# Ledger of designs, part 71: peptides against a protein of PDB entry 5CWW

Target 1, 194 residues: chain A of PDB entry 5CWW
Amino acid sequence: VPKLQGPFDFDLNPEDEQDDEVELKDIYVIGEKPRVADLMRGEEEELEMMKEDQHNGLSLNIICLLSTSGQVKICLDIDGVEAQWLPPRSKNKRLFAPPPEPPSLLTFQTFDTLKPAEVTPDGWPMFSEDATSPYSFYVTHPAGITYISLTPWVFRLESELQSDSEAGTEFRIDLLAKGQGSERDRIFTQTRTQ

## One batch from the design tools (peptide; made by RFdiffusion4, then SolubleMPNN)

Design b2_p19_2_s3 (from b2_p19_2 with E2K K14R)
Fold by OpenDDE base, seed 2:
Structure b2_p19_2_s3 (fold): chain B 194 residues (1-194), chain A 19 residues (1-19)
Amino acid sequence: as target 1 above (194 residues)
Amino acid sequence: TKKLAEKLAELVKRRQEER
């Protein structure tokens, strides 16, 4: 039986975001790139193709959260949350391990996809994948469609995660964190027929 | 931003130590 996981702790939630006020409507997960060690069981040709694919992805899961207001939160799974199964009913529950600290999600970026005048109480924003890129997606709402791309930072972050050199890492991470983050473009706006 | 940079740096460091 699958184990229910959560709650997750959101590291770097803005202090002004009372978590209680944000109604989430959708979740979009971008899985981490396959680990090389899991690929070493394949043919050498498959390993080469997958090495190219590995250069094209982040070694972290990305969790995108979407609120009723069209707010997007981009979170990084820093702990590597995996699917858990309920342990078989072996009677020796060591009942007294303190509950493990909840897994932490690192909030990388938060932004709005809707203008305040576009937000409706019955609004149902949803994520949609982009078939052309694993790190791009859409937020669809009755008021419009917003394209989002994580590509401006994902590959830079992965380069740091894969670096063997500590030299300049802090500086590059500072630049990454201070950057514009994700690309966001409103590709469609529903004209209110007056 | 500063806190984000600190947490990302910690993550990078951890990943470097795991190799």
Scores: peptide ipSAE 0.563, ipTM 0.941, DockQ to the pose 0.799
Fold by OpenDDE base, seed 5:
Structure b2_p19_2_s3 (fold): chain B 194 residues (1-194), chain A 19 residues (1-19)
Amino acid sequence: as target 1 above (194 residues)
Amino acid sequence: TKKLAEKLAELVKRRQEER
């Protein structure tokens, strides 16, 4: 039986003046790029397809959170949260290890997909995948559809995570953190016929 | 932004030490 995980701690950006009252409606998870060890367990044909895709991914899980107001929060799984299973009913009182520290998500970016006038109490924004890119997705709402892409920063972050050189890392990370972050484009707006 | 940059730098450092 899968173990229910959570609560998660959020390491928020200090610029996120987010009111604690954000009601979440949807979650979108972008899994980390497959590890070479996991690829070696697949069929050779899957290994070739995945090798081309392996160069095009982040070695971190990305957790996207969507509120009722159409706010998107992009979080990084810095601890590498794995699926947990309930321990078998074996009576071995494994010593009370101190409760593991709760896993933390690093908030990378937060932004709105809706204007304040488009927010409705009965609005139910939802994520949907982009079949053309694992790092792009849509937010659908009755007021409109917003395209989101993480590609402007994901590959830059992965390049730093894979770098063998500390030279210039601090500078490049500072530029990445100060950047505009994710691409956001409103591709459709529902015109209310008055 | 500064806190984010610090946390990302710590993450990069950790990943470099694990290799």
Scores: peptide ipSAE 0.559, ipTM 0.940, DockQ to the pose 0.719
Fold by OpenDDE base, seed 3:
Structure b2_p19_2_s3 (fold): chain B 194 residues (1-194), chain A 19 residues (1-19)
Amino acid sequence: as target 1 above (194 residues)
Amino acid sequence: TKKLAEKLAELVKRRQEER
């Protein structure tokens, strides 16, 4: 049986007092790609071909949060949260371990998918996957559909996480943090039938 | 942005020290 995990702390939540009123409607998780070296410890020849495939995903889990207003938050799992299962019912619950510190999520980017005039109190926005890319997805709302891609920054961040050189890392990270971040395109808008 | 860059730099540094 899966163990319920949480609460999670959010690092770099914007200081704007409006975050406490954000009702979440959906969650989308992009799992980390396993380190090819940990999976392929027996097949050295396939290891070189998989390193050359330019689509090595991020070595971090990505957690996307969607509000009723169509706000998307992109969060990074910096602590490496693993799936946990309930231990078999052993009678020795050490009831006196202090609760572990909750793992932290780093808020990378926040943006809106809806215009203020499209927001409805009964709105039910949802995530859906893109079958063509693990780092692209859709936000569907009655007002329209928005395509989102994380590819503009994900591969650059992974390149820094895998770099053996400290030279220029601070400058490249500062450019990544100040960049436009994720691609966002409204692919469909619902026409109000009068 | 500055705080985000600092946290990402700390993460990169930690991953370099673990290798």
Scores: peptide ipSAE 0.561, ipTM 0.941, DockQ to the pose 0.775
Fold by OpenDDE base, seed 1:
Structure b2_p19_2_s3 (fold): chain B 194 residues (1-194), chain A 19 residues (1-19)
Amino acid sequence: as target 1 above (194 residues)
Amino acid sequence: TKKLAEKLAELVKRRQEER
C-alpha cells in the first residue's frame, strides 16, 4: 500500500506568498533521469543505447504546482523523495524513530500563466505533457494555453550537478539563479466571441 | 536569488561529496 507523503516544507517561498492561501489544482512531476547504471546492472548492451538519453535530463525530481489562479511553482526535490510503501506489519519494530523531518522542496521559480482579468473563481487550470520534451509542458485554462519549458536552466543545473570541478561553480550557479528562468509562452488565447 | 544560489550551491556540493 502506498504511504501518504507530506506535508512538504517549501524552501525559498516568497515571504509574501502565504502557501496556506494558495489553492492547488494540479501537480506535475518530472521524474529524475533514470540512473541507468543502477537500473541496467547486468544488461550491458542496452546500457550503451540509454547513455545518450542520460545526458539529456536532470538528476533531480521536479515538482510543478498549479494554483486556481494559474500560478505555477517550480520546485526541486533536493532530498530525493522516493515513493514510500507502508512497511509490512512486522510486529516488533515500533522503534519510535522520531518522525523524519518533512522533506523539503526547493522553490526554484514562481510565475503566473494568467492575467488578473483571466482568473475566475471556478477556474480549473491543468497541466499537460509535451510529447516532444520531458522538460516542457502546457498549462491549460479556459482563458488560454501556456507553453512552459524548463530547458533554459535544467541542462545548466545538471552540468553543475555532474561537474567534478568546484572551480567557477558558485559563479555559474549565481548566473543560473539570476538568469532567465523557465520559458513561458501563451500559445492560445480564447477570444470571447461576443 | 541570492538564497536560491546558496541553496543550489549547497546541493551541488553535496552531490560532489557523494561521488
Scores: peptide ipSAE 0.563, ipTM 0.941, DockQ to the pose 0.767

Design b2_p19_2_s4 (from b2_p19_2, 5 letters changed)
Fold by OpenDDE base, seed 4:
Structure b2_p19_2_s4 (fold): chain B 194 residues (1-194), chain A 19 residues (1-19)
Amino acid sequence: as target 1 above (194 residues)
Amino acid sequence: TEKLAKKLAELVKREKEKR
């Protein structure tokens, strides 16, 4: 049985009181690129194919949160939240280890997919995957569909995570943080048929 | 943005120290 994970602590959540009132409707998780060294101790050919593919992803999980208002929050899993399974109920002593500190998520970016006039109380925005990229997805809402891509920054962040040199890292990270962030395009808008 | 840059830099540093 999967262990219920959470609550998560949000690092760099904007102090705006509005974030505590954000009703979340959907979650989209982009898993970290597989550490081939850990998975493929046995198959050399699969190791080579996966080494080429290893350059195509982030070594961190990304957690996307979607509100009823169509707000998207892009978070980085900085603690490496692995899928935890409930240990079999062995009767042995619940050492009340202090509840582990809730895993922290780093809020990378927050943005809206809906205009204020498109927000409805009964709105049900949903994530959907893009078959062409693990780092691209759609937000669907009755008012419209928004394409989102994390590709503008994900590969740059990964290059810093994989770099052996600290030279220029701070500068490149500063540029990444100050950049436009994720690509966002409204690909469809529902026409109000009067 | 400056806070984000700092936190990302800390993250990158921590991930490198784990290797």
Scores: peptide ipSAE 0.540, ipTM 0.939, DockQ to the pose 0.718
Fold by OpenDDE base, seed 5:
Structure b2_p19_2_s4 (fold): chain B 194 residues (1-194), chain A 19 residues (1-19)
Amino acid sequence: as target 1 above (194 residues)
Amino acid sequence: TEKLAKKLAELVKREKEKR
């Protein structure tokens, strides 16, 4: 039986955003690029598709969270959260290991997809995938559809993660953190017929 | 942003040390 995972700690959450006030409605997970060892266990057809993708992904999982208000939070999985299973009902009371520290997510960016006047109590925003890129997706709400792309920063971060040199890393990371982050474009707006 | 830059730098360092 799968184990329920959580709670998760959020690193660098804005101090003014009480997480307790944000009702989450959806989650979108972008898995890390497959490791060569995991590719070697796939079917040969999956290996060819994934070889093209191997150069085009982040070596970290990305967790996107969506609130009822249309707020998107982009988080990096810094601890490498893996699927956990309930231990078999073996009667051996393994000594109470201290509860493992809860896994942490690093908040990279937070932004709104809706204007305050578009937020409705019955609004249910949802994520949907972009078939053209694993690092692009849509937020769909009755008020409109927003395209989001992580591509402006993901490949730069991966380049730093894969670099053998420390030269200029601090400078490039500072530029990445100060950048505009993710691309966001409202591709559709529902016209209220009066 | 400065806190984010610091945390990203720490992350990059940690992931390089795992290799």
Scores: peptide ipSAE 0.542, ipTM 0.940, DockQ to the pose 0.723; fails the geometry check
Fold by OpenDDE base, seed 1:
Structure b2_p19_2_s4 (fold): chain B 194 residues (1-194), chain A 19 residues (1-19)
Amino acid sequence: as target 1 above (194 residues)
Amino acid sequence: TEKLAKKLAELVKREKEKR
């Protein structure tokens, strides 16, 4: 049985956003790029195809959160949260271990996909994948569909994560943080048929 | 943005130290 995980602490949450006030409707997880060396112990043929794809992903999990208002929060899993299973009934319940500190998520970006006039109390925004890219997705709402791409920053962040040199890293990270972040485009808007 | 840059730098450093 999977273990229920959470709560998560949000690092760099906007000061004006009380997390407690944001009703979440959906979650979209972009898993870290597979460590081919760990997954492919035994299947040599699939190893070659996945090596080409290894250059095209982030070494961190990305957690996207979607509110009822169509707010998207892009978070980085900085602690490496793995899927946890309920431990087998091992007799050694450390009855007195303090609960582990909740894992932290780094809030990379927060943005709205809906205009204030499009927000409805009964709105049910949902994520959907882009079959063409693991780092692109859609937010679907009755008012419209928004395309989102993380590609403008993901590959730059990965380059820093993979770099052996610290030279210029701080500068490039500063540019990344000051950049426009994720691409966002409203690809469809529902026309109110009068 | 400066806080984000700092946290990203800390993240990058931490991930490099794990290697």
Scores: peptide ipSAE 0.539, ipTM 0.939, DockQ to the pose 0.723
Fold by OpenDDE base, seed 3:
Structure b2_p19_2_s4 (fold): chain B 194 residues (1-194), chain A 19 residues (1-19)
Amino acid sequence: as target 1 above (194 residues)
Amino acid sequence: TEKLAKKLAELVKREKEKR
């Protein structure tokens, strides 16, 4: 049986976002790329295919959160949260370890997919995957569909994570943080028939 | 943005020190 995990702490939430008012509707998780070293115990054919796939993903899990208002929050898993299972019913209540500090998520970007006039109390925004890229997805709502791509920054961040040199890293990270972030495009808008 | 840049720099440093 899976173990319930959480609460999570959010690093760099905007001071103006009252987290207490944001009702979450959906979660989209992009798993970290498999480590080549962990695959070296696998079949050589899978290792060759992953080297040829020039699109090396991010070495961190990405957690996307979607509110009822159509707000998207993109978070990085900086602590490396793994799937946990309930231990077999061993009677030894080690009840007295202080609860471990909750794992932290780094908020990379927050943005809206809906205009204020499109937000409805009965709105049901949902994530859906893009079959063409693991780093692209859609937000669907009765008012419209928004395409989102993380590709503008994911590969740049991974390049810094994998670099052996510190030269220019600070400058490139500053440019990454000040950049436009994720691509966002409204591909469909539902016309309210009067 | 400045806080984000700092946290990303700390993350990159930490992940390099693990290798």
Scores: peptide ipSAE 0.539, ipTM 0.939, DockQ to the pose 0.739

Design b2_p19_3_s1 (from b2_p19_3, 5 letters changed)
Fold by OpenDDE base, seed 1:
Structure b2_p19_3_s1 (fold): chain B 194 residues (1-194), chain A 19 residues (1-19)
Amino acid sequence: as target 1 above (194 residues)
Amino acid sequence: SEEKRKAVLEALKKALAKL
């Protein structure tokens, strides 16, 4: 029997801790690419096919949250949420391991896709995928469409996660965090017919 | 390594907390 997971705890940036209760409207999940170490347990043929895809993927799940106001939060699953199953009712009193702590999502970036004047109470922003990239997507709202790409920092973060060198890691991570390198472009704006 | 991976993620968490 599958185990229900959640709620998720959010490690919010100090700036986001003051954000009023954001009414979420949509969620977009970018699944992790398998880690090289996990691939080495697979068949050699699967390993070859995945080698090409591995160079451009993040070995972390990305959870994108979208509010009614068009605010996007990009969160990282740093704990690695896996599918959990209810333990088989084996009669052995296995010491009830305390329920695993709820997974924490790390908020990497928060940004708006709508201008304040475009926000409406009845607005329903939605995510949609980009068929050309797993790390790019659109936010669609009646006021317009915004293209978002995570590719600039995703590659850099993965390179740090896979690197064997500890030298300069802290510095590069600090730069990555400060850079907030997601691309955001309003590709369409709905003209209000007067 | 898994240890390094964990260290990177902790560094990221700390870096984001300073923003």
Scores: peptide ipSAE 0.611, ipTM 0.953, DockQ to the pose 0.746
Fold by OpenDDE base, seed 5:
Structure b2_p19_3_s1 (fold): chain B 194 residues (1-194), chain A 19 residues (1-19)
Amino acid sequence: as target 1 above (194 residues)
Amino acid sequence: SEEKRKAVLEALKKALAKL
């Protein structure tokens, strides 16, 4: 029997501690690309097609959260959320291993897609996929549409995860965290016809 | 390696916590 998972804990940045009151409206998940080491256990022909795809993905799940105010929070699944099953009713008192710590999501970036004057009680924002890129998406709202792309940092993070060199990793990760680099572009704004 | 991957993720956590 599948086990219900959650609630999930969020590792929030100090700047996000004020977000405890954020009402979530939508979730957008970007699934991880398989790691090269995991692919090498498969058939060689599937490996070559997936190698081209591997150069274009992150070996971590990305969870995007959208609030009613149009705030987007980009989170990384660093622990790897796996499907859990209820243990079979074995009569033997198996030493209950302490329940695994609940999976945590790491907050990478938080930003707004709406101006304060655009936020309305009835105007609920929603995610929409970009058919041209797995790491790009839209936030749609009655006030406007915002294009978002994670590509500026996703490939850099994956390069660090796959690199065999430890030299300069700490410095590059520090720059990546400070830059945060997600592209955000308002592609449409609804003109309030008075 | 898995050890290096963990080290990168820990470095990322630390870097984000300093913002």
Scores: peptide ipSAE 0.609, ipTM 0.953, DockQ to the pose 0.742
Fold by OpenDDE base, seed 2:
Structure b2_p19_3_s1 (fold): chain B 194 residues (1-194), chain A 19 residues (1-19)
Amino acid sequence: as target 1 above (194 residues)
Amino acid sequence: SEEKRKAVLEALKKALAKL
């Protein structure tokens, strides 16, 4: 029988830790791409096709959270959420291993998709996918539609994850963290005159 | 390697915590 997973802990930036209880309205998950090293255990011929695929995604799950206010949190599953099963009913009282620490999500970036004046108590923002890219999506709200793309940093992060070199890694990761280069574009705004 | 991957993720965690 599958085991129910959760709750998830969030590693938040100090600024996010001070945020009041944010009511979540939607969750958008971008599944991880297979790691090249895991694929290299297969047939040699798949290796060449996979070299092109090395740039096709992140080997981490991305969890996007959307609040009532239109705030988006981009979180990374660092630990990797695996399918868990209830232990077989074996009669041996194996000492319950301490409950595994709940999976932690690392908050990579937080940003707003709505202006303060656009936030409404009855607002229901929703995620929707972009068919052209797994790392792009939309936030739809009655006030407007915002396009979001994670591509500016996702591929750079994956490059670091796949690199065997330690040279400059810390510096590049620091730049990634500071840059937080998710693209945001308000593609539609609802005007009262229409 | 898995060790390198872990090191990158720890570095990222530390970098984000400083923001």
Scores: peptide ipSAE 0.611, ipTM 0.953, DockQ to the pose 0.768
Fold by OpenDDE base, seed 4:
Structure b2_p19_3_s1 (fold): chain B 194 residues (1-194), chain A 19 residues (1-19)
Amino acid sequence: as target 1 above (194 residues)
Amino acid sequence: SEEKRKAVLEALKKALAKL
């Protein structure tokens, strides 16, 4: 029987601890892609095809959270939310190992898609997928539509996760964290014609 | 390796915590 997973714990950045209870309205999940190393356990002939498929995306689940205010949080499932099965009902009182700590989500980036003046109590922002890219999506609100792309960092992070060399990893990861993580572009704004 | 993957993720966590 599949185990119900969640709730997720969020590793919020210290700056986010001061923000009032962010009312979440929508969630957008980008499922992990298979790890190149896990795929390489297949026959050698797939190895050459996989070099071209290095665009295999991120071997981590990405969970995007959207608040009523149009705030987006990009979170990484660093613990790996795998399909968990309920342990077989063995009658033996095996010391229930404490339930595994709920998977922690690492907040990678937080940003707003709305201006303060655009935030309305009845304004419900929503995620929608980009059919052209698995790592791009839209936030739609009555005030406007924002395009978001995770591509600037996703492939770089995956490259680090798959690297056989630790040389320079900390430096590149530091640059990844400090850089503008995701692309954000307001593609439509509703002009209230007076 | 899984160990390197873990190290990368820990490095990322540390880097983000410093922001």
Scores: peptide ipSAE 0.612, ipTM 0.954, DockQ to the pose 0.755

Design b2_p19_3_s3 (from b2_p19_3 with E6K E7R T10E E17A)
Fold by OpenDDE base, seed 5:
Structure b2_p19_3_s3 (fold): chain B 194 residues (1-194), chain A 19 residues (1-19)
Amino acid sequence: as target 1 above (194 residues)
Amino acid sequence: SEEKRKRVLEALKEALAKL
């Protein structure tokens, strides 16, 4: 039986002092790049086709959170959340190992997809995938549709995770954190038909 | 490799905490 996971702890950016109880409406997960070598330990031919489709993916899971107000929070799974199963009911009360610390999500970026005047109490914003890129998606709301792309930073972050040299890593990460975040483009706005 | 990944992630946390 699958174990229910959560609650998750969020390492919030200290600038996100808006402790306002943001009601979440949707979650979008971008899985880490599969280690093709671990999945394909038996099929050499599929390994080559997956190498051509080796779109440079991030070695971390990305968790996107969407609020009622159309706020998007981009989180990185630093601990590697794995599927957990309930232990079989076997009677051996092995020592209560302290419950493992809950996995922490690192908040990388927070941004809005709606203007304040577009926010409605009955609004139900939703994520949808982009079939052309695993690191791009849409936020759909009755007021409009916003395209989002994580590509401006994802590939640079992966380069740091795979780097053989620690020299300058701190500086390059500081540039990633302070640099241009995710791309956002409002591709559709609902015209109020009078 | 895993130890290096951990160090990079720690540095990322520190950078984000300074923003």
Scores: peptide ipSAE 0.155, ipTM 0.746, DockQ to the pose 0.699
Fold by OpenDDE base, seed 3:
Structure b2_p19_3_s3 (fold): chain B 194 residues (1-194), chain A 19 residues (1-19)
Amino acid sequence: as target 1 above (194 residues)
Amino acid sequence: SEEKRKRVLEALKEALAKL
């Protein structure tokens, strides 16, 4: 049986000037790439496929949050939240260790997919995957569809995570933090026929 | 802006130190 996880602490959230209680409607998770060391317990065939994939994914989980207003928050799982399972019902009253401290999520980027005039009280935006890339997805709303790609920064971040050289790391991380971040393209807009 | 940068840098440095 899956263990209920959370609450998550968002202590690494930059103080967004808007104290407005953002109502969340959907969550999209991009799992970390499997580590080669974890695959060494599997079949040799999977190891060859991962070496040939020029698009090495990120070694961190990405958690995307979507609000009723069409705001997207992209969070990085720095602590490495793993799926936890309830231990099998052993009859022994093992004192449950106090629940571990809730994992902290790093908010990397926040942006809107809707214009203020497109936001409706009954709006229900949703995430959907892109079959062509694990680091691209869509936000669908009655007002329109927005394509999002994380590829501009994901591969650069992974390069820093895998780098054995500390030289220039601070400068490159600063460029990642100040950059334009994710690509966004409104691929469809619904014309309200009055 | 600068505080956000500092938090991201610190969190990423801590993540890199754990690898």
Scores: peptide ipSAE 0.168, ipTM 0.763, DockQ to the pose 0.118
Fold by OpenDDE base, seed 2:
Structure b2_p19_3_s3 (fold): chain B 194 residues (1-194), chain A 19 residues (1-19)
Amino acid sequence: as target 1 above (194 residues)
Amino acid sequence: SEEKRKRVLEALKEALAKL
Protein backbone atom coordinates (compact mmCIF):
# COMPACT_ATOMS: atom_id res chain seq x y z
CA VAL B 1 0.00 0.00 0.00
CA PRO B 2 1.44 3.42 -0.89
CA LYS B 3 2.30 5.61 2.09
CA LEU B 4 0.98 9.14 2.14
CA GLN B 5 3.95 11.49 2.07
CA GLY B 6 4.17 14.94 3.63
CA PRO B 7 3.86 17.43 5.04
CA PHE B 8 7.03 18.84 3.50
CA ASP B 9 9.17 21.37 5.29
CA PHE B 10 10.38 24.28 3.21
CA ASP B 11 13.71 25.92 3.79
CA LEU B 12 13.24 29.39 2.38
CA ASN B 13 15.94 31.17 0.46
CA PRO B 14 17.14 34.51 1.86
CA GLU B 15 14.95 36.38 -0.65
CA ASP B 16 11.77 34.78 0.69
CA GLU B 17 10.79 37.39 3.26
CA GLN B 18 7.16 36.28 3.24
CA ASP B 19 6.01 33.69 5.74
CA ASP B 20 2.61 34.47 4.18
CA GLU B 21 0.11 31.67 3.66
CA VAL B 22 0.48 31.08 -0.06
CA GLU B 23 -2.49 29.32 -1.64
CA LEU B 24 -0.97 26.68 -3.90
CA LYS B 25 -2.64 26.13 -7.30
CA ASP B 26 -0.20 23.90 -9.18
CA ILE B 27 2.98 21.84 -8.85
CA TYR B 28 5.55 21.10 -11.54
CA VAL B 29 8.21 18.44 -10.94
CA ILE B 30 11.45 18.14 -12.88
CA GLY B 31 12.83 14.69 -12.18
CA GLU B 32 16.50 14.11 -11.50
CA LYS B 33 18.70 12.85 -14.31
CA PRO B 34 18.79 9.07 -14.47
CA ARG B 35 21.75 7.37 -12.85
CA VAL B 36 23.76 5.73 -15.63
CA ALA B 37 24.82 2.97 -13.25
CA ASP B 38 21.20 1.82 -13.07
CA LEU B 39 20.96 1.86 -16.86
CA MET B 40 24.15 -0.12 -17.64
CA ARG B 41 21.87 -2.98 -18.73
CA GLY B 42 20.82 -0.95 -21.77
CA GLU B 43 22.25 -1.10 -25.26
CA GLU B 44 25.53 0.78 -25.86
CA GLU B 45 23.63 3.32 -27.99
CA GLU B 46 21.31 4.12 -25.09
CA LEU B 47 24.40 4.57 -22.92
CA GLU B 48 25.78 7.25 -25.26
CA MET B 49 22.47 9.12 -25.37
CA MET B 50 22.33 8.92 -21.60
CA LYS B 51 25.88 10.25 -21.24
CA GLU B 52 24.82 13.31 -23.20
CA ASP B 53 21.74 13.59 -20.99
CA GLN B 54 23.90 13.18 -17.87
CA HIS B 55 25.80 16.33 -18.72
CA ASN B 56 22.53 18.14 -19.31
CA GLY B 57 20.64 17.33 -16.11
CA LEU B 58 20.55 17.88 -12.37
CA SER B 59 21.09 15.03 -9.90
CA LEU B 60 18.29 16.48 -7.72
CA ASN B 61 14.56 16.65 -8.27
CA ILE B 62 13.21 20.16 -8.71
CA ILE B 63 9.75 20.96 -7.37
CA CYS B 64 8.12 24.14 -8.63
CA LEU B 65 5.18 25.53 -6.68
CA LEU B 66 2.67 27.99 -8.13
CA SER B 67 0.35 30.18 -6.06
CA THR B 68 -2.99 31.82 -6.90
CA SER B 69 -1.14 35.12 -7.20
CA GLY B 70 1.24 33.69 -9.81
CA GLN B 71 4.17 33.38 -7.41
CA VAL B 72 6.58 30.61 -8.33
CA LYS B 73 8.79 28.86 -5.79
CA ILE B 74 11.63 26.74 -7.12
CA CYS B 75 12.48 24.03 -4.59
CA LEU B 76 15.29 21.48 -4.56
CA ASP B 77 14.65 17.99 -3.25
CA ILE B 78 17.86 17.46 -1.31
CA ASP B 79 16.71 14.34 0.52
CA GLY B 80 15.49 12.57 -2.61
CA VAL B 81 11.77 12.04 -2.07
CA GLU B 82 11.04 8.50 -3.15
CA ALA B 83 7.76 6.63 -3.31
CA GLN B 84 7.21 5.14 0.11
CA TRP B 85 5.25 2.00 0.81
CA LEU B 86 3.71 0.92 4.06
CA PRO B 87 6.04 -1.69 5.52
CA PRO B 88 4.66 -5.20 5.22
CA ARG B 89 2.83 -6.26 8.39
CA SER B 90 5.94 -7.29 10.26
CA LYS B 91 4.86 -8.27 13.78
CA ASN B 92 7.66 -6.24 15.36
CA LYS B 93 7.02 -2.66 14.40
CA ARG B 94 9.45 -1.00 16.73
CA LEU B 95 6.71 1.30 18.02
CA PHE B 96 9.35 3.81 19.03
CA ALA B 97 11.16 4.65 15.83
CA PRO B 98 10.91 8.43 15.89
CA PRO B 99 8.74 9.48 12.97
CA PRO B 100 11.16 10.08 10.12
CA GLU B 101 11.77 13.79 9.87
CA PRO B 102 9.60 15.10 7.05
CA PRO B 103 11.63 15.57 3.90
CA SER B 104 12.83 19.12 3.57
CA LEU B 105 12.61 21.01 0.31
CA LEU B 106 15.15 23.76 -0.16
CA THR B 107 13.54 26.87 -1.64
CA PHE B 108 16.13 28.01 -4.13
CA GLN B 109 14.25 30.92 -5.70
CA THR B 110 10.92 32.74 -5.47
CA PHE B 111 9.50 35.16 -8.04
CA ASP B 112 6.24 36.53 -9.41
CA THR B 113 4.85 35.91 -12.90
CA LEU B 114 1.95 38.38 -12.58
CA LYS B 115 1.76 42.08 -11.89
CA PRO B 116 -0.36 43.07 -8.87
CA ALA B 117 -3.08 44.41 -11.20
CA GLU B 118 -3.25 41.05 -13.02
CA VAL B 119 -3.92 39.04 -9.85
CA THR B 120 -7.57 38.03 -9.58
CA PRO B 121 -9.40 36.24 -6.74
CA ASP B 122 -10.50 33.53 -9.17
CA GLY B 123 -7.08 33.30 -10.81
CA TRP B 124 -5.98 29.82 -11.78
CA PRO B 125 -2.40 29.90 -13.02
CA MET B 126 -1.02 26.60 -14.30
CA PHE B 127 2.31 25.12 -15.27
CA SER B 128 2.98 23.65 -18.68
CA GLU B 129 6.07 21.92 -19.97
CA ASP B 130 8.48 23.09 -22.63
CA ALA B 131 8.88 20.25 -25.09
CA THR B 132 12.39 21.48 -25.98
CA SER B 133 13.92 21.44 -22.49
CA PRO B 134 13.17 19.63 -19.22
CA TYR B 135 14.46 22.68 -17.32
CA SER B 136 12.15 25.18 -19.00
CA PHE B 137 8.41 25.63 -18.57
CA TYR B 138 5.54 28.09 -18.84
CA VAL B 139 3.16 29.63 -16.38
CA THR B 140 -0.21 30.26 -18.00
CA HIS B 141 -2.73 32.68 -16.52
CA PRO B 142 -5.72 34.48 -18.12
CA ALA B 143 -3.63 37.66 -18.03
CA GLY B 144 -0.70 36.14 -19.92
CA ILE B 145 1.97 33.48 -20.37
CA THR B 146 5.42 33.58 -18.76
CA TYR B 147 8.37 31.52 -19.94
CA ILE B 148 10.70 30.27 -17.21
CA SER B 149 14.10 28.63 -17.65
CA LEU B 150 16.20 27.12 -14.88
CA THR B 151 19.13 26.45 -17.24
CA PRO B 152 21.21 29.47 -16.11
CA TRP B 153 21.86 27.87 -12.71
CA VAL B 154 20.97 24.16 -13.03
CA PHE B 155 24.15 23.26 -14.89
CA ARG B 156 26.30 25.26 -12.47
CA LEU B 157 24.64 23.53 -9.53
CA GLU B 158 25.21 20.14 -11.13
CA SER B 159 28.86 21.01 -11.70
CA GLU B 160 29.17 21.70 -7.97
CA LEU B 161 27.35 18.47 -7.08
CA GLN B 162 29.79 16.50 -9.24
CA SER B 163 32.90 18.38 -8.13
CA ASP B 164 35.42 16.46 -6.05
CA SER B 165 37.25 19.71 -5.31
CA GLU B 166 36.47 21.41 -2.03
CA ALA B 167 38.48 24.42 -3.19
CA GLY B 168 36.16 27.38 -3.68
CA THR B 169 33.01 25.27 -3.16
CA GLU B 170 31.73 27.51 -0.38
CA PHE B 171 32.15 30.60 -2.54
CA ARG B 172 30.45 29.03 -5.57
CA ILE B 173 27.55 27.74 -3.46
CA ASP B 174 27.17 31.22 -1.98
CA LEU B 175 26.95 32.66 -5.49
CA LEU B 176 24.32 30.09 -6.45
CA ALA B 177 22.27 30.72 -3.32
CA LYS B 178 22.35 34.50 -3.86
CA GLY B 179 21.66 34.34 -7.56
CA GLN B 180 18.23 34.92 -9.00
CA GLY B 181 19.46 32.73 -11.78
CA SER B 182 16.20 31.62 -13.41
CA GLU B 183 15.24 33.30 -16.66
CA ARG B 184 11.75 34.78 -16.70
CA ASP B 185 10.12 36.29 -19.77
CA ARG B 186 6.50 37.33 -20.35
CA ILE B 187 5.91 35.99 -23.86
CA PHE B 188 2.21 36.86 -24.05
CA THR B 189 -0.01 39.43 -22.37
CA GLN B 190 -3.77 39.35 -22.82
CA THR B 191 -4.85 42.70 -24.20
CA ARG B 192 -7.95 43.91 -22.44
CA THR B 193 -10.25 44.75 -25.26
CA GLN B 194 -11.61 48.04 -24.04
CA SER A 1 18.03 37.78 5.80
CA GLU A 2 21.59 36.73 6.72
CA GLU A 3 20.42 33.79 8.85
CA LYS A 4 18.27 32.51 5.98
CA ARG A 5 21.26 32.84 3.67
CA LYS A 6 23.41 30.83 6.05
CA ARG A 7 20.74 28.12 6.30
CA VAL A 8 20.50 27.82 2.51
CA LEU A 9 24.28 27.60 2.26
CA GLU A 10 24.39 24.91 4.91
CA ALA A 11 21.61 22.96 3.21
CA LEU A 12 23.43 23.15 -0.12
CA LYS A 13 26.68 22.06 1.54
CA GLU A 14 24.89 19.12 3.12
CA ALA A 15 23.38 18.23 -0.25
CA LEU A 16 26.85 18.26 -1.79
CA ALA A 17 28.20 16.04 0.98
CA LYS A 18 25.51 13.40 0.35
CA LEU A 19 26.32 12.95 -3.29
Scores: peptide ipSAE 0.170, ipTM 0.759, DockQ to the pose 0.095
Fold by OpenDDE base, seed 1:
Structure b2_p19_3_s3 (fold): chain B 194 residues (1-194), chain A 19 residues (1-19)
Amino acid sequence: as target 1 above (194 residues)
Amino acid sequence: SEEKRKRVLEALKEALAKL
C-alpha cells in the first residue's frame, strides 16, 4: 500500500512576509529527469532511443503549489521524495526509529498569476500541462490563463547540479537566484461581459 | 533578498552533496 506522504515542511522558505495561511487549490509535480541508467538496467535497446530524447531535464523534482488567490509557489525537492510504501506488517517494527524528518521543500520562486481585482473567494485556479515542454504549464482561472515556463532557470540549475567543480558554485547560484525567474505570460483574459 | 540567496545556496549545496 502506498504511504501517504506529507505534510511537507517549508522551513527553507525565504522569510517572505506574511505567508498567511494560503489556501492551496492545486499541486503540479514535475518529476526529475529519469536516470535512464537506473530505469533501463535491463533493456539496452530502449537505452539508445531515450538517449536522443535526453531533454536535459532537472535532476530534482519540482513541486508547484497554487493558491486560491492565484499565487504560484515553485518548490524544489532537495531531499528527493521517493515513493514510500507502508512497511510490511513484519512484527520487527523497530518501534524506536525516530519518525523520518518530514521532507523539506525549497521555495525557489513565488509569484502571482492574478491581479488583486481578479481574485474571487470562489476562484478555483488549476494547473494544466503544456504538452510541448515538461517545464512549462498553464494556470487556468475564470479571469484568464497564464503561461508559465521554468526553462529560463531549470537548465542553468541542472548545469550547476552536474558540475564537478565546486569552484564558482556560489557565484553561479547567485546568478541563478538574482537572474531571470520563470517566464510568465497572460495568454488569455476573460472579458467581463458588462 | 540576501537571505533567500543564502538559503538557496545552502540548500543547493546540500543537494549537490547528496548527488
Scores: peptide ipSAE 0.174, ipTM 0.768, DockQ to the pose 0.098; fails the geometry check

